Peptides against a protein of PDB entry 3OAK. Designs and how they scored, part 2

Target 1, 145 residues: chain A of PDB entry 3OAK
Amino acid sequence: DDLEQYLDEKILRLKDEMNIAAQLDIDTLNKRIETGDTSLIAMQKVKLLPKVVSVLSKANLADTILDNNLLQSVRIWLEPLPDGSLPSFEIQKSLFAALNDLPVKTEHLKESGLGRVVIFYTKSKRVEAQLARLAEKLIAEWTRP

## One batch from the design tools (peptide; made by RFdiffusion4, then SolubleMPNN)

Design b1_p19_1_s4
Fold by OpenDDE base, seed 4:
Structure b1_p19_1_s4 (fold): chain B 145 residues (1-145), chain A 19 residues (1-19)
Amino acid sequence: as target 1 above (145 residues)
Amino acid sequence: DVKKLLEEAEREWEEWLAR
């Protein structure tokens, strides 16, 4: 119906915006590495984060989020950056919190690639302890029989 | 090493899927 179509389009637009933000940050960091210009700061994801959090927190959008594979963009945002760093603590914290409240199923993990990335966060020593524990919690829940 | 950890994570994920 009209509402369903509207919500689908909204989520798909957000996916596009998230993907663009991620790529722009990657481009910035690659240029930083290439030129040594430490004034180059990747800020596109951080700028878009409030909108992402707002959408992910809405219970009425959960089905639309999962059906449109928005988790693929979430996975992209969580992946390590070209300089070997991780996305900002705030991005990690916000996204993991949002994931904790979503009814994520195995099929969503497969189509998004999110499972692999979250496992990475359980293994990295650079991840803050509180987020590592949350990652462990998510993996435990997702791997339940 | 990020690459190494990602590879390990991939293996663990695939092992889980195959269980």
Scores: peptide ipSAE 0.497, ipTM 0.919, DockQ to the pose 0.908
Fold by OpenDDE base, seed 1:
Structure b1_p19_1_s4 (fold): chain B 145 residues (1-145), chain A 19 residues (1-19)
Amino acid sequence: as target 1 above (145 residues)
Amino acid sequence: DVKKLLEEAEREWEEWLAR
């Protein structure tokens, strides 16, 4: 119906915006590496984060989020950056909090690649302890029989 | 280091899927 179509389009637009933001930040950091210009700062994901958090926090959008594979864009935002660093603490914290409240199923983990990335966060020593524990909690929930 | 951890994460994920 009209509402469902509107919500699908809303999520798909956000998905596209997230993917663009991620690529722009990657391009910025690659240029920083190539030129040595330390004034180049990747800020596109941080600028878009409030909008992402707003959408992910809405219970009435959960099905639309999962059905349109927005978790693929969440996975992309969580991946390590070209310089070997991780996304900002705020991005990590916000996304993991949102994931904790979503009814994520195995099929969503498969189609998004999110499972692998969250496991990575349980293993990395550069991740804050509180977020590593949350990542472990998510993996435990998703791997339950 | 990052590459190694990602490879380990991939193996663990695949093992979980194959359970």
Scores: peptide ipSAE 0.492, ipTM 0.918, DockQ to the pose 0.915
Fold by OpenDDE base, seed 5:
Structure b1_p19_1_s4 (fold): chain B 145 residues (1-145), chain A 19 residues (1-19)
Amino acid sequence: as target 1 above (145 residues)
Amino acid sequence: DVKKLLEEAEREWEEWLAR
């Protein structure tokens, strides 16, 4: 099916873009640590965020998103950064909101590693209370009998 | 400690999967 192929390719391209953005931000922060240049700011994920949110919000793309393991890239975006900090509040808020509307199953959590990371957000004292509660909600929904 | 919390999260996730 031509449409299915197009959608798969679209999601895979976004997945690649997300991974690149994450790595560029990591590289920026590592360089900041190495050089002490505090003017270095990691902004690649933030720049791409509107596109990510747009795709994740489309109900008709849910199956394509899940089948192509885009959640792996979502997991990567949520992971702690080299300096020990967490992704920006906006990144966290947007991604958790998007996850809340996706029909995520256990198999998707396993293949993406997202389950572990979201549990981390339920435990970290640096996470905003509203997002910690949302993380807890997601885990409860994903692990219900 | 981020590393410690990630390890704990991994353990808890594995426990959930095993139930």
Scores: peptide ipSAE 0.505, ipTM 0.920, DockQ to the pose 0.886; fails the geometry check
Fold by OpenDDE base, seed 2:
Structure b1_p19_1_s4 (fold): chain B 145 residues (1-145), chain A 19 residues (1-19)
Amino acid sequence: as target 1 above (145 residues)
Amino acid sequence: DVKKLLEEAEREWEEWLAR
């Protein structure tokens, strides 16, 4: 119906924006590595984060979020960056918090690749302890019978 | 090492899926 179509389009637009932001940050960091220009700072994801959090926090959008594989873009945002660093603490914290409230199923983890990435966060010593614990919690919940 | 940890994570994920 009209509402469903509207919501789908909204989520798909956000998905596109997230993917663009991620790529722009990757490009910035790759150029920084190549040129040594330390003035190059990746800021696109951080700028878009409030909008992402706002959408992910809306219970009425949960089905639309999951059906349109927005979690793939969440996974992309959580992946390690070209310089070997992880996304900012705030990005990690915000996304993990949002994931904790979504009714994520195994099929969503498969189609997004999110399961593997969250497991990575349980293993990395560069991740803050509080976020590692949250990652562990998510894995435990997702692996429940 | 990021690459190593990602590979380990992938293995663990696959093991879970195969349960």
Scores: peptide ipSAE 0.495, ipTM 0.918, DockQ to the pose 0.879

Design b1_p19_3_s1
Fold by OpenDDE base, seed 1:
Structure b1_p19_3_s1 (fold): chain B 145 residues (1-145), chain A 19 residues (1-19)
Amino acid sequence: as target 1 above (145 residues)
Amino acid sequence: SLEEEVEEEYKKLEEIQES
């Protein structure tokens, strides 16, 4: 119906925006490494984060989010950056919080690759303890029989 | 390696979900 189509388009647009933001930040950090210009700061994901969180928090968008594999873009946002760093604390915290309220199923984890990345956060020594615990909570929920 | 560990854990996750 018209509403379903509208919501699909909305989520797909956000997915594109997220992917672009991630790539722009990668490009910025690659250039920082190549040039040594420490004034180059990757900020595209941070700028878009409020919009992402707003969408992910809407219960009525859950099916649309999952059906359109927005979690693939969430996975991309959580991946390590070219300089070996992780996305900002705020990005990690906000995304883990949002994921906690989504009815994520096995099929969504497979098609997005999100499961592997979240497990990474439970094991990485670069992750702050409180965020590692949030990641562990997600894994526990997803593995619940 | 960490990559191998992540892959193994993911496989476990899938196995649990499918059982």
Scores: peptide ipSAE 0.030, ipTM 0.642, DockQ to the pose 0.814; fails the geometry check
Fold by OpenDDE base, seed 4:
Structure b1_p19_3_s1 (fold): chain B 145 residues (1-145), chain A 19 residues (1-19)
Amino acid sequence: as target 1 above (145 residues)
Amino acid sequence: SLEEEVEEEYKKLEEIQES
């Protein structure tokens, strides 16, 4: 219906915005590495984060989020950056928290690749302990029979 | 298996992080 279509479009727009933000940050960091210009700072994801969190936290959007594979963009945001760093602590924390409230199923993990990335956070030596625990909790929930 | 695929992906991501 009209509402469903509206919500789909809303989520798809956000998905696109997230993907663009991720790519812009990647480009920034690649250029930083290439040029040595330490004034180049990747800020696009951080700037968009409040909007992402707002959307992910809305219960009425859960089905639309999952059906439109927004989790693919969440996965992209969690991947390591060109300089070897991880996304900011705030990005990790906010996304893990938001994911905890979504009824994520196996099919969503498969189509997004999110499961693989979150497992990375459970094993990485560079992840803050607090966030590693959050990642572990997610994996435990997602792998629950 | 799924576990193997996950592990392989993890290794790739770890390599990126450590590079």
Scores: peptide ipSAE 0.035, ipTM 0.648, DockQ to the pose 0.062
Fold by OpenDDE base, seed 3:
Structure b1_p19_3_s1 (fold): chain B 145 residues (1-145), chain A 19 residues (1-19)
Amino acid sequence: as target 1 above (145 residues)
Amino acid sequence: SLEEEVEEEYKKLEEIQES
């Protein structure tokens, strides 16, 4: 099916872009730590965030998103950074909101590693209370029998 | 460690999902 192929390619391209953005931000922050150059700011994920949110919000892309393990890239985006900090508040908020509308199943959690990262956000003292609650909501939905 | 704790919690989620 031409449409299915098109959608797969679209999601896979985004997945690649997300992974690249994450790595570039990591590289930036590592360099910041090494050099002490405080002008170095990790911006790649933030720049790509609108596109990510747009894609994640499309109901017609849900199956393609899940089948291609885009959630792995979402997990990567949520992981702590080299300096121990977390992704920006906006990234956290946007991703948690988007995840809330996806029909995430156990298999998707396993293949992406997303579950344990979200659990982290329910427990971390570095996470804003609002976002911790969003994470808790996700866990509650995912653990529903 | 934090990593270990998170991993254990993740496993709990998996178990719940599969039950």
Scores: peptide ipSAE 0.027, ipTM 0.600, DockQ to the pose 0.725
Fold by OpenDDE base, seed 2:
Structure b1_p19_3_s1 (fold): chain B 145 residues (1-145), chain A 19 residues (1-19)
Amino acid sequence: as target 1 above (145 residues)
Amino acid sequence: SLEEEVEEEYKKLEEIQES
């Protein structure tokens, strides 16, 4: 219906914005590596993060979020950056917290690739201990009977 | 490698969830 269409379009727009933000940050960091210009700072994801968290926190959007594979964009935001670093502490923490309240199923993990990335965060030496624990919590929720 | 380990763990996660 009209509401469903509106919600789909809203989520798809956000998905596009997230993907663009991720790519712009990658481009910035690649240029930083190539030129050595340390004044280049990747800020696009950080700027968009409040909007992402707001959307992910709305229970009435859960089905729309999952059906439109917004979790693929969440996965992209969690992947390592060109310089080998991880996304900011705030991005990791906010996304892990938001994911905890979504009814994620196996099919969503497969189509988004999110499962592999979250497992990575439980094993990576570069991840802060408290964030690794949040990742472990997600895995526990996804594997519960 | 870590990459290979992550892949195996992911498969395990899927299997557990489907059980």
Scores: peptide ipSAE 0.027, ipTM 0.600, DockQ to the pose 0.721

Design b1_p19_3_s3
Fold by OpenDDE base, seed 1:
Structure b1_p19_3_s3 (fold): chain B 145 residues (1-145), chain A 19 residues (1-19)
Amino acid sequence: as target 1 above (145 residues)
Amino acid sequence: SLEEEVEEEYKKMLEIMEK
């Protein structure tokens, strides 16, 4: 099917872009640590965030998103950075909101590792209370029989 | 210190992911 193929390619391209953005931010922060140059700011994920949110919000892309394991890239974006910091509040909020509307199944959590990262957000003392509650809501929904 | 707390949190995250 031409449409299915088109959608697969679209999601796979986004997945690549997300992975590249994450790596570039990691490289920036590693260099910041190495050089002590506090002017180095990791901005690649933030720049790409609107596109990510746009894609995740489209109901007709849900199956394609899940089938192509885009959630693995979402997990990567949520992981702590080399300096120990978390992604920006906006990234966390946007991703948690988007995840809430996806029909995520156990198999998707396993193949992406997203479940473990979201659990981390329920336990972290550095996460804003409102985001911790969103993470808890997701866990409750995903573990519901 | 704050730095130590941040590092500890990161390590805990890794432990969760590795289990």
Scores: peptide ipSAE 0.093, ipTM 0.659, DockQ to the pose 0.090
Fold by OpenDDE base, seed 2:
Structure b1_p19_3_s3 (fold): chain B 145 residues (1-145), chain A 19 residues (1-19)
Amino acid sequence: as target 1 above (145 residues)
Amino acid sequence: SLEEEVEEEYKKMLEIMEK
């Protein structure tokens, strides 16, 4: 219906915005590596983060979020950056917290690739202990009987 | 490698979720 269509379009627009933000940050960091210009700072994801968290936190959007594979964009935001670093502490923490309240199913993990990335965060020595624990919590929730 | 380990753990996780 009209409402469903509106919500789908809203989520798809956000998905596009997230993907663009991720790519712009990647481009910035690649240029930083290539030129040595340390004044180049990747800020696009950070700027968009409040909007992402706001959307992910709305229970009435859960089905729309999952049906439109917004979790793929979440996965992209969690992947390592060109300089070998991980996304900011705030991005990791906010996304892990938001994911905890979503009714994520196996099919969503498969189509988004999110499961692999979250497991990575439980094992990587580059991840802060606090965030590794949040990742572990997600894994436990997804594997509950 | 860690990458390979992640893939294997992911597969195990999915299997558990399907049960």
Scores: peptide ipSAE 0.030, ipTM 0.611, DockQ to the pose 0.731
Fold by OpenDDE base, seed 5:
Structure b1_p19_3_s3 (fold): chain B 145 residues (1-145), chain A 19 residues (1-19)
Amino acid sequence: as target 1 above (145 residues)
Amino acid sequence: SLEEEVEEEYKKMLEIMEK
């Protein structure tokens, strides 16, 4: 119906915006590495983060979020950057917190690739201890009886 | 390697979730 279509389009637009933000930040950091210009700062994901968190926190959007594979874009935001660093502390913390409220199932982890990435955060020595614990909590929630 | 460890744990996680 009209409402379902509207919600699908809303989530798909956000998905596209997230992917664009990620790519723009990658481009910025690649240019920073290439030119040595330390004034270049990747800020597109940070700018969009409040909108992402707002959408992920809405219970009435959970099915639409999962059905349209928005978690794929969440996964993209959590992947290491060109210089090998991880996304900002705030991005990691906010996304891990938001993910706790979603009824994530096996199919969603498979189609998004998010499962592997979250496990990565539990094992990588580059991850802050506090954030590793948040990742561990997600794994525990997903695997609970 | 880290990648191998992640993949192993990922498979284990899926096995648990699919039971």
Scores: peptide ipSAE 0.735, ipTM 0.959, DockQ to the pose 0.737
Fold by OpenDDE base, seed 4:
Structure b1_p19_3_s3 (fold): chain B 145 residues (1-145), chain A 19 residues (1-19)
Amino acid sequence: as target 1 above (145 residues)
Amino acid sequence: SLEEEVEEEYKKMLEIMEK
């Protein structure tokens, strides 16, 4: 119906915005590495984060989020950056919190690749302990029989 | 299991991402 179509378009638009933000940050950091200009700061994901969190936290959008594979963009946002760093603490924390409330199924993990990335956060030496624990909770929930 | 499958891919990811 009209509402369903509206919600699909909303999520797909956000998905596109997230992908663009991620790429812009990658471009910024690549340029930083190439030029040595330490004034170049990747800020696009951080700027968009409040909108992402707002959408992910809405119960009425859960099905639309999962059906449109928005988790693929979440996965992209969690991947290591060109300079070897991880996304900001706030991005990690906010996304892990939001993921905890979504009814994520195995099919969603497979089509997005999110499971692999979250497991990475349970093992990486660069992840803060409290965030590693959040990642562990997600993995435990997703792999529960 | 799901965990085993994901962990196998995880290992590959670590190899690439933490070099």
Scores: peptide ipSAE 0.053, ipTM 0.660, DockQ to the pose 0.144

Design b1_p19_3_s4
Fold by OpenDDE base, seed 4:
Structure b1_p19_3_s4 (fold): chain B 145 residues (1-145), chain A 19 residues (1-19)
Amino acid sequence: as target 1 above (145 residues)
Amino acid sequence: SLEEEVEEEYEEWLEIQEE
């Protein structure tokens, strides 16, 4: 119906915005590496984060989020950056919190690749302990029979 | 060193990506 279509379009637009933000940050960091210009700061994801959190926190959007594979963009946002760094703590914290509240199923993990990056967070020594534990919790839940 | 640790973890990520 009209509402369903509207919500689909909204989520797909956000998905596109997230992907663009991620790529812009990657471009910035690659340029930083190439030039040594430490004034280059990747801020696009951080700028968009409030909007992402707002959408992910809405229970009425859960089905639309999952059906449109927004988790693929969440996965992209969690990936290590070109300089080997992780996304900001705030991004990590916000996204993991959102993931914890979403009814993520096996099919969503497969189509997004989200499981792989979360596994990485269970192994990294640079991830805050609380987030590492949350990552482990998510993996355990997602691998349940 | 911290730099080495970062590199090692990034390599771990790449390995996970290939699984």
Scores: peptide ipSAE 0.420, ipTM 0.880, DockQ to the pose 0.087
Fold by OpenDDE base, seed 2:
Structure b1_p19_3_s4 (fold): chain B 145 residues (1-145), chain A 19 residues (1-19)
Amino acid sequence: as target 1 above (145 residues)
Amino acid sequence: SLEEEVEEEYEEWLEIQEE
């Protein structure tokens, strides 16, 4: 129906925006590494984060989020950056919190690759303890029959 | 060193992606 179509389009637009933001930050950091220009700062994801959090927090959008594979963009945002660094603490915290409230199923994990990156967060010594524990919780929940 | 740790963890990430 009209509402369903509207919601799909909304999520797909956000997905596109997230992917663009991630790529722009990657480009910025690659250029920083290549040129040594320390004034180059990746800020696109941080700027978009409030909008992402707002959408992910809405229970009525859960089905639309999952059906349109928005979790793929969440996965991309969580990946290590070209210099080996992780996304900002705020990005990590916000996304993990949102994931904790979504009814994620095995099929969503497979089509997004989200499970793999979350496993990484359970092992990294660079991740804050509280987030590592949350990552462990998510993995445990997602692997339950 | 921290640099070595970062490199090791990054390599671990690459391995996870290949699974």
Scores: peptide ipSAE 0.419, ipTM 0.879, DockQ to the pose 0.088
Fold by OpenDDE base, seed 3:
Order: structure tokens, then C-alpha cells, then sequence
Structure b1_p19_3_s4 (fold): chain B 145 residues (1-145), chain A 19 residues (1-19)
């Protein structure tokens, strides 16, 4: 119906925006590495983060989020950056918190690749202990019988 | 199990990222 179509379009637009933000940040960081210009700061994901969190937190959007594989873009946002660093603490924390309230199923983990990245956060020594614990909690929840 | 499947996929992901 009209509402479902509207919601699908909304989520797909956000998905595109997220992917663009991620790529722009990657481009910025690559240029920073190449030029040594430390004034270049990747800010696109941070700027979009409030919108992402807002959408992920809405219960009425859960089905639309999962059906349109928005979690793939969440995965992209969590992946290591070109310089080997991780997304900001705030991005990690906010996304892990938001993911905790979504009815994520095995099929969603597979199609998005999110499971891979979250496991990474449980193992990486570069991740803050607090966030590693959040990642572990997610894995535990997703692996429940 | 899901845990095993995710772990397997994680290992695959690591291989891809290391290339």
C-alpha cells in the first residue's frame, strides 16, 4: 500500500545516504593519508548518525529496515577505515545500542554481513572494552536457540 | 548453529579484508 511504499522509499534513501557518507569519509581519509594534511577530517557519518539512530529506533520501521537490508549499510559503517582505525566511539556505541532493539534474524545477519563485523568487535584489541561487551551481548542474543 | 555459521563467515571476511 501507499504507506509501505513510502516507508520502503524512505529506508532505501537512508541506505543510499549512509553508503555515500561512508564512501566520502573513506575518500577523505585516503586523501589525508596521501597528502599528510591532518586538517582533513572524516565527518560525513558523524553528521548523519543522528538520523540513522532515529530511524533504527523506530519500532514501526523494523520490518522495513530488515526487509531492505539496511543492516548492510550499518555493517559498512562499522568496518575498519583505510588507515586501520575504527569508526568513532560514538558511532560504535550508537549503532550497537540501536541494534540491540531490532528483531534481527539469522537471515538478516547473512545477507548484511553484520555478524562478521560484530564478531570482529568482540575480538579486536583496538575496540574499547565497553563496546566489545556490547558486541558480545549482541552475538549472544542472535545465537539464542 | 548460527554461532558456527557466523564464525565461518567471519573467517571468510577476515581473509577478504587482508587481501
Amino acid sequence: as target 1 above (145 residues)
Amino acid sequence: SLEEEVEEEYEEWLEIQEE
Scores: peptide ipSAE 0.074, ipTM 0.660, DockQ to the pose 0.111
Fold by OpenDDE base, seed 1:
Structure b1_p19_3_s4 (fold): chain B 145 residues (1-145), chain A 19 residues (1-19)
Amino acid sequence: as target 1 above (145 residues)
Amino acid sequence: SLEEEVEEEYEEWLEIQEE
């Protein structure tokens, strides 16, 4: 119906915006590496984060989020950056919190690749302990028989 | 070193992606 179509379009637009933000940050950091210009700061994801959090926190959007594979963009946002760094603590914290409240199923993990990046976070020594524990919790929930 | 740890973790990520 009209509402479902509206919600699909909203999520797909956000997905596109997230992917663009991620690529722009990658481009910025690659340029920083190439030029040595330490004044170059990747901020596109951080700027978009409030909008992402707002959408992910809405229970009525859960099905639309999962059906449109927004989790693929969440995965992209969590990936290590070209300089080996991780996304900001706020990005990590916000996304993991949102994931904890979503009814994520096996099919969503397969089509997004989200499980792989979360496993990475369980192993990284650079991740805050509280987030590592949350990552472990998510993996345990997703691998239940 | 920190640099070595970062490199090691990045390599681990690449391995995970290849699975």
Scores: peptide ipSAE 0.406, ipTM 0.874, DockQ to the pose 0.090

Design b1_p19_7_s1
Fold by OpenDDE base, seed 1:
Structure b1_p19_7_s1 (fold): chain B 145 residues (1-145), chain A 19 residues (1-19)
Amino acid sequence: as target 1 above (145 residues)
Amino acid sequence: MELEKEIEKEYEELLEKGK
């Protein structure tokens, strides 16, 4: 099916872009640590965030998103950075909101590793209370029989 | 770490209970 192929390619391209953005930010922060240059700011994920949110919010893309394991890239974006910091408040909030509307199943959590990371956000003292509550809501939904 | 082990355990439980 032509439409299915088009959608697969679109999601896979985004997945690649997300992975590249994450790596570039990691490289920036590693260099910041190495050189002590505090002017180095990781901005690649933030720049790409609007596109990610746009895609994740489209109901007609849900199956394609899940089938192509885009959630693995979402997990990567949520992981702590080399300097110990977390992704920006806006990234966390936007991704948690988007995840809430996806029909995520156990198989998707397993293949992406997203479940473990979201649990982290329910326990970390560095996470804003309102975001911890969003993470808790996701866990509750995913564990519902 | 204790927290990491706890998270891993809870993750496994999540997969078991998950839909």
Scores: peptide ipSAE 0.026, ipTM 0.567, DockQ to the pose 0.828
Fold by OpenDDE base, seed 4:
Structure b1_p19_7_s1 (fold): chain B 145 residues (1-145), chain A 19 residues (1-19)
Amino acid sequence: as target 1 above (145 residues)
Amino acid sequence: MELEKEIEKEYEELLEKGK
C-alpha cells in the first residue's frame, strides 16, 4: 500500500546515504595514507550517525529495515577502515545497541554479512572490552535455538 | 580473504551449535 511504499523509499534513501558516507570516509583515509596529511579526518559516518540511530530505534520501521537489507549498510559501517583501524567507539556502541532491539533472523545475517563482522568484534584485540561484550550478547541472541 | 573465510566458518559453527 501507499504507507508501505513510503517506508520502503525512506529506508532505501537512508541505505544509500549510509553507503555514500562510508565510501567518502574510505576515500578520505586512503588519501591520508597516500599523502601523509594527518589533517584529513573521516567524519561522514559520525555526522550521519544520529539519523541512523533514530531510524533503527523506531519499532514501526523494523520490518522495513530488515526487508530492505539495511543491515548490509550497518555491516559496511562496522568493517575495518583502510588504515586498519575500526570505526569510532560511539559508532560501535550505538549500532550494537540498536541491533539488540531488532528482531534479526538468520536470513538477515546471511544476506547482509553482518554475522561474520560482529563475530570479528568478539575476537579482535583492538575492540574495547565493553563493546566486545555487547557483540558477544548479539551473537548469543542470534545463535539461540 | 583468509580472515573473512575464517570468520565465516566460525559463524557457521556457532549457528550449528545454536540449533
Scores: peptide ipSAE 0.025, ipTM 0.575, DockQ to the pose 0.551
Fold by OpenDDE base, seed 2:
Structure b1_p19_7_s1 (fold): chain B 145 residues (1-145), chain A 19 residues (1-19)
Amino acid sequence: as target 1 above (145 residues)
Amino acid sequence: MELEKEIEKEYEELLEKGK
């Protein structure tokens, strides 16, 4: 219906915005590596993060979020950056917290690749202990009987 | 490489348990 269509379009627009933000940050960091210009700072994801968190936190959007594979964009935001670093502490923390409240199913993990990335966060020595624990909590939730 | 292999294995197990 009209409401469902509106919500789908809203989520798909956000998905596009997230993907663009990720790519712009990647481009910035690649240029930083290539030129050595340390004044180049990747800020696009950070700027968009409040909007992402706001959307992910709304229970009435859960089905729309999952049906439109917004979790793929969440996965992209969590992947390592060109310089080998991880996304900011704030991005990790906010996304892990938001994911905890979503009714994620196996099919969503498969189509988004999110499970693989979250497992990475439980194993990597580059991840802060606090965030590794949040990742472990998600894994436990997704593997519950 | 070893970590990557472990991640893949655990991911598969995660999916299996989620079914």
Scores: peptide ipSAE 0.023, ipTM 0.575, DockQ to the pose 0.798
Fold by OpenDDE base, seed 5:
Structure b1_p19_7_s1 (fold): chain B 145 residues (1-145), chain A 19 residues (1-19)
Amino acid sequence: as target 1 above (145 residues)
Amino acid sequence: MELEKEIEKEYEELLEKGK
């Protein structure tokens, strides 16, 4: 099926773009730590965020998103950064909102590692209260019968 | 990640509880 193949390739390309953005930001922050140059700012994820949100919000892409484990890249974007900080407030908020609308199942959580990362956000003292509550809602939804 | 193993264990317990 040409359409299915096209959609798979679209999602896989986005995964690559997300992973590259995450790595570039990590590289920037590592260099910032190494050199002390505070003018170095990690902006690649923020730059790509609108595209990520756009894709995650499309209901017709849900199956393709889940089948191709795009949630692994979402998990990567939510992980703590080299300096111990968390991704920007906007990244957290946007991703948690998008995740709330996806039919995420246990198998997807295991395949992506997303579940344990979201639990981290419910427990961390570094997370804003508003976002901790969003994370808690996701966990509650994913663990209900 | 710090506390990753503990969080993973808690996650599995939550999944079992929710089933």
Scores: peptide ipSAE 0.025, ipTM 0.559, DockQ to the pose 0.550

